# Peptides against a protein of PDB entry 6TME: the designs that were tried, part 178

Target 1, 324 residues: chain A of PDB entry 6TME
Amino acid sequence: NRLKRAYIALQAWKKAFYSDPFNTAANWVGPDVCSYKGVFCAPALDDPSVLVVAGIDLNHADIAGYLPPELGLLTDVALFHVNSNRFCGVIPKSLSKLTLMYEFDVSNNRFVGPFPTVALSWPSLKFLDIRYNDFEGKLPPEIFDKDLDAIFLNNNRFESTIPETIGKSTASVVTFAHNKFSGCIPKTIGQMKNLNEIVFIGNNLSGCLPNEIGSLNNVTVFDASSNGFVGSLPSTLSGLANVEQMDFSYNKFTGFVTDNICKLPKLSNFTFSYNFFNGEAQSCVPGSSQEKQFDDTSNCLQNRPNQKSAKECLPVVSRPVDCS
Target 2, 324 residues: chain A of PDB entry 6TME as posed
Amino acid sequence: NRLKRAYIALQAWKKAFYSDPFNTAANWVGPDVCSYKGVFCAPALDDPSVLVVAGIDLNHADIFGYLPPELGLLTDVALFHVNSNRFCGVIPKSLSKLTLMYEFDVSNNRFVGPFPTVALSWPSLKFLDIRYNDFEGKLPPEIFDKDLDAIFLNNNRFESTIPETIGKSTASVVTFAHNKFSGCIPKTIGQMKNLNEIVFIGNNLSGCLPNEIGSLNNVTVFDASSNGFVGSLPSTLSGLANVEQMDFSYNKFTGFVTDNICKLPKLSNFTFSYNFFNGEAQSCVPGSSQEKQFDDTSNCLQNRPNQKSAKECLPVVSRPVDCS

## One batch from the design tools (peptide; made by RFdiffusion4, then SolubleMPNN)

Design b2_p19_7_s1 (from b2_p19_7, 6 letters changed)
Fold by OpenDDE base, seed 3:
Structure b2_p19_7_s1 (fold): chain B 324 residues (1-324), chain A 19 residues (1-19)
Amino acid sequence: as target 1 above (324 residues)
Amino acid sequence: SIGDKVRAATGLPASRPSL
């Protein structure tokens, strides 16, 4: 039966534990898998008279081990939460059999290898959290074809460009932070109709910001700090009617920071420090508003404190990148 | 949704999309 398969899977997983400091799996004995700590049963969706393993929650268990292929026998699992452990290795391809997978959280572990493409096989997946691991290589463009509510990719080893398919994403939150992504932000970003929060912090992204960012009417957090972006800020940023937190610090931006950006109606924090801006509107000056916080530190602004020297500014400011 | 049904039956909290 379905619980027998779950028993086989869970016993194989227990065997794959190298360390269980909180003795989480101490009661993982015998056929009554529904009594196992961190294992949650529910009536099957296809047959309410059948009890199945529907959820796993091993969050914060500090378990060292790996995910054995026998986990593919947990075919009724819809919620898989195993964050803040020390699981290593790769995500088994056998998990493709978990066709009800709805939330997959393996964040804060020691997983390695390429993007776990098995996640793309789950037709009902809504939440994907793989942050704080050692996943590497290219991000498959198909990830953004999924109807996900959230995509957490930050703090990994992903490289190459951000796929053009990003515009197809229905996610409200997407994190790319602290990877090795390179190239430009795709112009298709403006098509992300449900986007509320997007974070690009600490990558190798470059080029001009696309004008299409201004189409992100629902975005509340936009952080592109600690990259290699160049040129002026797009004038279309005036379209960010709901942005509250905006960070462009630690880039190579040039030009003038306009009133249209600094007077955005919901803007509470705008950081554009550590760039090469050569002018700012009065509305952008730190301390000019009680409702808004600005940071203009380490730019090429005249008559402002803590700016770059002329020697540092002149080579960059005199050769502005034209993004048109 | 699948998640809602499973959460209702298991008591597991929803994963929230937050930074």
Scores: peptide ipSAE 0.387, ipTM 0.900, DockQ to the pose 0.604
Fold by OpenDDE base, seed 2:
Structure b2_p19_7_s1 (fold): chain B 324 residues (1-324), chain A 19 residues (1-19)
Amino acid sequence: as target 1 above (324 residues)
Amino acid sequence: SIGDKVRAATGLPASRPSL
């Protein structure tokens, strides 16, 4: 029966624990899996008269171990939360049998290998959190074809370019931060109609910002700091009617920071420090507004404190990148 | 949704999309 399969899976998992400092699995004894700590049973969706394991919550258990293939026997699990542990290895492909998977949180672990493509096999997945691991390689384009509410990829080892399929995403929150992504932000980004928060912090992204960023009407947080972006800020950024937090710091931007950007109606914080901007509108000057905070530190601005030297500025400012 | 049904039955909280 379904609970017998769950028992086999959970006992295999207990055996795969190297360390359980809080004795979380101490009561994982006997056939009554519904009494196991961190195991949650519910009536099956297809037959309410049958009790099944529907959820796992082992968050913050500091467990060291791996995910054995027998976890594929947990076919009724829809909620899988195992963040803030020390699980290592790869996500087993046998999890493809968990066709009810709705939320998958394996963040803050020691997982390695390529993107866990098994996540793409789950038809009903809405939440994917794989941040703070050691996943590597290319991000599969198909991730953005999923109807996800949130995609957390930050603090991994992902490489290559951001897929052009990003524009198909329905996610409200997407994090790319602290990876090894390279290339340009795809122009298709402007098609992300539900996007509220996106962060690119600390990658190797380059080129000009696409004009299509200005089409992100619902975005409240846009952080592109600590990359290799060049050229001027797109004039279309004036279209970011709901942006509250915007950060372009630690790039190679040039040109003039305009009133149209600094006067955005919901803007509360705008950081454009550590670039090569050679001018800013009065509305962009730190202290010019009571409602807004600006940081213009370490640019090529005249009559502002804490700017780069002429020696540092001249070679870059005299050769502006044309993004047209 | 599947998640809502399971949460209602198990008492598990939803994962929150927060940075």
Scores: peptide ipSAE 0.416, ipTM 0.907, DockQ to the pose 0.634
Fold by OpenDDE base, seed 4:
Structure b2_p19_7_s1 (fold): chain B 324 residues (1-324), chain A 19 residues (1-19)
Amino acid sequence: as target 1 above (324 residues)
Amino acid sequence: SIGDKVRAATGLPASRPSL
C-alpha cells in the first residue's frame, strides 16, 4: 500500500523534527496522510484509481530537524518544497527512489556535505533549488546534462571550477553567486541556448571573459560582479541584443568600455564600477541617457569623479592582460 | 508535464525560477 509507505515515511520525518514552532506537524497523526498539513495527495500517474502522496509543501515552516532515510518511501512525490526551514544534515541517498521528482526545493536550510548527487538520479527533474545552504566541494559536471529549467546554487560553499558541460544546459536561470568557484568561465557558455539569467556574483573566478558570452542572444541578466576577472571586455558583447541588466563591477578589468556595449538596444542598467578601466565612450557616461543607468565609479577614468588614484591605477593599467 | 499534472490535481503552485 503506497499510503502505508507514506505514513511510515512521514512519521519518521515527524520524529526527526527538533523544533516545529508553527506546529505544522501537529495534525500528522493517524493513517490519513492526505489530511496532513503540507502533504498533498493526487491520483497516481500510473493508476488514477490509487491515491498517493504527490507533493510536499513545508515552505516557511521554520522547522528544525533532518531528512531521515525513510523519506525514500515517498516514491510518488513529484513536488518537494521545503524551503525556509532549519533542516540540517545531508540529503538522503534513499531519495533516489523518488523517480517522479520534478521540482526539488530545499533552499534556505542548513544542509551540509557535497553536492546532493541523488538529484542527478531523477530523470524528470526540471527545477533544482539548493541555494542558501552549506553544500560544499565540486559541482558535478552531470548537473548540466539534465534538462533543467532552473538551477539555483547560490549562497553555498561550492569550490573548484565551473564544469565545461555548462554549455549543455537548457536552463533559463542559473545562479553560481556567493560560492568559492575558481578558474575561468568555460567557453562553452555561449552554447546555453535558453539562458535568460546567469549570476556569478561573489566567487573567485578569474581570467578573461570568453568571447562566446556574446552568443547568449536570450540573456536579459548577466552579472559577473565581485570576482577576479582581468583583461578587456569582449567586443562580442555587442551581440547581447536582449541584455537588460549587466554587472561587471568589483573585478580587475582594464581597457576601454565601448559604444557597442553601452548602446545595446535593451540595456537598462550597466555597472562596471570598481575596476581599472582607463577609458569609456560618451554613451557609457552616467547621466548620458535617461533610459539607461551607468556606474563608472572607482575606475581609472580621466575627468570623471570618484576614480582610483594614479598610485592604484598605474601598476595595473601599465600591465594590461592580453586576452587575444 | 509531470509537474503540471500534479499541480492540477493538488493545487500546489510552481516553484518560482526568479532571482
Scores: peptide ipSAE 0.409, ipTM 0.905, DockQ to the pose 0.642
Fold by OpenDDE base, seed 1:
Structure b2_p19_7_s1 (fold): chain B 324 residues (1-324), chain A 19 residues (1-19)
Amino acid sequence: as target 1 above (324 residues)
Amino acid sequence: SIGDKVRAATGLPASRPSL
């Protein structure tokens, strides 16, 4: 019965393929779905005597098509990996029936529409990768209420602000990069207890960086480059005891880059180029350390190479934004 | 975890939460 439902689903999916360059679904014939390429069976969690479709792996198959609603019949699937294809359309709401969903990777496809809220219905979801698609609109705040290990949202068309609920996230890795997010980073960010890597690259984020970033003591990668941030770097960044990679380049930051930031114990790369910083500590100067790499290019620094002209600097530096 | 059980049974690799 369960494999029969899987057969119906997989045959419907095969019919939804517009192109299968590697003939991945060539052997998708007959009732023995467990022999299908990219289909993985396992004993059912609720009944070990029953064999079920537990995983799909069609990564890098370059398949063009869509996800038909019949995929909702794959009720035993816990691992769904279909990255690097050309699937289009929306994620079917019928996938809400896949209550065992644990890892959902649809990255590097052509999916469109709003955030796939069906992902929020999966109680056991730990990994969500929807990056490199054309998802649009607001990010639902509820995404951060889920006990996810990783949240990959980068390279989409998401808009609006980062939800305040971000502080509730238990994820170790979160990517917002290359979307259309706007507004400030929520102060609640400092409450992300398991955060190791966070990337905001290439959005329309603005305002001052919240002081609460300094509470992210486990963060190893913090990238806020290519946004519209203003003001000085928070002094609380001295609390980033484990940060290795830090990038604030291509913003509108001003003020002085301090020793307390540049002397962070695990810091290996700190890029603060293409801003309006008007001073830096000696420890921040590129070449000052053999263990650390710095980039101070295109700021308003005195006695440093490759800086902005006085004409470019004066209007910004003379009007510092007070973030206090 | 569900994922560990399914991976053990299917041989599918774990998705790595890395950039």
Scores: peptide ipSAE 0.401, ipTM 0.904, DockQ to the pose 0.600

Design b2_p19_7_s2 (from b2_p19_7, 9 letters changed)
Fold by OpenDDE base, seed 1:
Structure b2_p19_7_s2 (fold): chain B 324 residues (1-324), chain A 19 residues (1-19)
Amino acid sequence: as target 1 above (324 residues)
Amino acid sequence: SIADKIRSATGLPASRPSL
């Protein structure tokens, strides 16, 4: 009996709770699992006459505990939303049995260990949110081979380089922010055909920005702030016809910020502060447009307020990095 | 989609991509 297996799983999970401040699992008693708070039943896909546990929603329950291996018995679950809790430990390998998994949200918890590779085993996964945890180590390249709509990885402890397989991703939204990623952005980034929003904020990324970024015609948000990028901005950024929000602040960029970038047709906000730019076009000057907001603070610009001193600028500006 | 069928049956909202 599928509901009997669900009962075993849910009771094991209840036992794995260290704290349930809102008494979310208070009604998790008896065989009628479909009445459990946060448990959602639906007709089984393979047999509409059979009722199964199809979804879990424990978002914002502040539950402390762990995910026991018995959760692997929830084989009919396609929607798993348990964000904003205090679950700790690792994602159980037994979840590989949840072959219908479509949306997996464990964000804002206390999970640790390497990337949960069990997520790669789910053939129908479309949404993955593991942000705001303590996942560590390398990002498996295979994550971008998945047909995901969104990939949220931000606020973890991921290290190493961003996989070159990123270009294979069909995701519209990808977040890398606030990790420990290093190295260059892969040139394959320009192949992300469905990309609307990408965020690299607050990593240890370095090198030159790849010219291929300019091929991201559908991108509306591009944030590469708070990294170690060097060189000039690629001239190909003029190809970002739909970009609305662009942030390159807190890097080591040099050179001239061009009209072709600042006059992008849908650009609303462009922040390039806290770099070593030594020139900007008139169209990039804050206040030059009523429709666009710019921030050129703390660069090496002449005749602009709030710039770095000559002492700070000279060593960097005099040694420009050639990205060609 | 599988998710659409489940959402229609359970009333569980979809996760939305947002920054």
Scores: peptide ipSAE 0.109, ipTM 0.817, DockQ to the pose 0.616
Fold by OpenDDE base, seed 2:
Structure b2_p19_7_s2 (fold): chain B 324 residues (1-324), chain A 19 residues (1-19)
Amino acid sequence: as target 1 above (324 residues)
Amino acid sequence: SIADKIRSATGLPASRPSL
């Protein structure tokens, strides 16, 4: 019964392929679905004597097509990896029937529409990768209520603000990069206790950085480059005891880059170029350390090379944004 | 975990979260 349902689903999917340049589905013939390339069977969790389709791996197959609703018949699938294809359309709501879903990777495809809310219906989901697609609209706040290890959202068309629920996330890695997110980073960010890497690159984020960023004790990578952030860097950034890579470049930051930030114990690379900083501590100067790399290019610093002109600096530096 | 059992039985690699 279960393998018969899987056969129906997989044949419907094969029919939904527009192009299969590597002939990945060439052997998708007959009832023996466990022999299909990219289809992986295992004993069912509820009955070890029954063989079921437990995983799909079609990574890097360059398949053009869509996901048909019949994929909802793959009720035993826990691992779904179909990255680096040319699948288009939307993620079918019928996938809500895949209650064992643990890892869902549809990255590097041509999916469109809103955030695939069906992912929120999976109670055991631990890994979600939807990066490098054309998903749009608002990010559902509920995504951060999920017990996810990683959340990859980068290189999409997501808009609106980052949900305040971000502080509830247990993820070690979260990527927002290369979207259209706007507004401020929520103050609740400091509650992300398991966070190691967070990337905001290339959005429309603005306002002051919240002081609560300094509570991210486990963060090793913090990249907020290519946004519209203003004001001074929070003094609480001195609390980032494990940060190795930090990037604030291509913003509108002002003020003084402090010694306490540049002397962070594990800091290896700190880029604060292309801002309006008007001063830096000696420990922040490029070449001041053999163990740390700094970039202070294109700021409003005195006696440093490659800085902005006085004409560019004066209007901004003379009107600093107060973040207090 | 459920995933570990499935990986062991299917030979599918673990997901490797990386930037």
Scores: peptide ipSAE 0.365, ipTM 0.906, DockQ to the pose 0.583; fails the geometry check
Fold by OpenDDE base, seed 3:
Structure b2_p19_7_s2 (fold): chain B 324 residues (1-324), chain A 19 residues (1-19)
Amino acid sequence: as target 1 above (324 residues)
Amino acid sequence: SIADKIRSATGLPASRPSL
């Protein structure tokens, strides 16, 4: 039966624990898997008279170990939450058998290897959190073809470019932060119709910001800080009617920061420090508004405190990148 | 949703996307 398969899987997993400091699996004994700590049973969707393992929650258990292939026997699991552990190795391909997977959270672990492509095989996946691991290599373009509500990729070792398929994403929250992504932000970004929050902080992204960012009408948080972006801020940013938090700090931006950006109706915090901006509108000046907070530190602005020296500014400001 | 049914039956809280 299904619970027997679950028993085999869970016992294999217990054997794969190197350390269980909170003795989370201490009660993982005997065939009654529904009594196991962190194991949650529910009536099967196809037969309400049958009890199945539907969820795993081992969050914050500090368990060291790996995910054995026998976890593929947990075919009724829809919720898999094992964040804040010390699991290592790779995500087993056998998890492709978990066709009901809805939420997959393996964040804050020690997983390695390429992007876990098994996640792409789950037709009903809505939530994917793989942040704070050591996943590496290219992000598969197909990730954005999934109907995900949230995509957390931050604090990994991902490299290469952001796929152009990003525009197909229906996610409200996407994090790329603290990886090794390079290249430009795809112009297709403007097609992310449900996007509320996007974070690019701490990558090696470069080039001009695409004008299509201005089409992100629902975005409330846009953080592109700590990259290698160049050129002027797109004038189309005036279209960000709902942006509250915007950060362009620690880049190589040039040009003038306009009223149209600083007067955005929902803007509460706009950080554009540590760039090479050579001018700003009065509405962008820190302290000019009680409702908005600005930071213009370490630019090439005249008559502002804490700016770069002329020696540092001149080579960059005199050779502005044309993004047209 | 399927997830809602599972959460209701298991008592698992809703996972919320947070930065």
Scores: peptide ipSAE 0.361, ipTM 0.903, DockQ to the pose 0.559
Fold by OpenDDE base, seed 4:
Structure b2_p19_7_s2 (fold): chain B 324 residues (1-324), chain A 19 residues (1-19)
Amino acid sequence: as target 1 above (324 residues)
Amino acid sequence: SIADKIRSATGLPASRPSL
């Protein structure tokens, strides 16, 4: 009996709660699991005459606890949303039994350990949100082999390089922000055919930006701020026909910010502050356009306010990194 | 999609991906 298994799982989970400030699980009593707050039943996909637990929504419940292995008994769950809680520990491997998993949101919790590789076992997964946790270690390359619409990894403790498999991703939104990723952005990034928004903010990424970024014609948001990128901006960035928000601030970029970048047709905000740029086109100057916002603060620009001193600029500008 | 079917049946809202 599927509902009996669900009852076992949900009762085990209730026992795993350390704190339930809103008494969310107060009605989690008795065999009628479909009446449980945050538990949603639907006809089974394989047998419409059978009612099963198909979804969990415990978002914003501020529940402290952990995910017990008995959650693997919820084999009919396709939607699992438990964000903005205080769940701790690791994601149970037993969740591999949830073969219908479509959306998995455990964001804003206290999860620890390596990347939850159990997510890779779900054949139908489309949405993965694990942001604002304490996940650590390497990102498995296989994550980008998944047919995901969105991948939220930001605000964790992930380390190592970004896998080259990123180019295989079909995701429209990918966030790497506020981790410990290092190395270069893979050249394969240009193969992300559905990419609209990508955020690299606040990592240890370095090297030159790959020219292949210019192939991302559907990108509306590109943020590479607060890293260690060097060299000039790729001339191929003129290919970003749909970019609206672009941020390269707080890096070590050098060279000239070109007219071709600043005149991108959909560009609304371009921030390239806190770098070592030694020149900019007139179209890049803040206030040059009413439709576009620019920030050129703290570069090595002549005749601009709020620039770095010659002492700060000279050592970097005199030794430009060749990205060719 | 599977999600649409489940949402229709359960009343669960659509996921709202945001940066």
Scores: peptide ipSAE 0.377, ipTM 0.911, DockQ to the pose 0.617

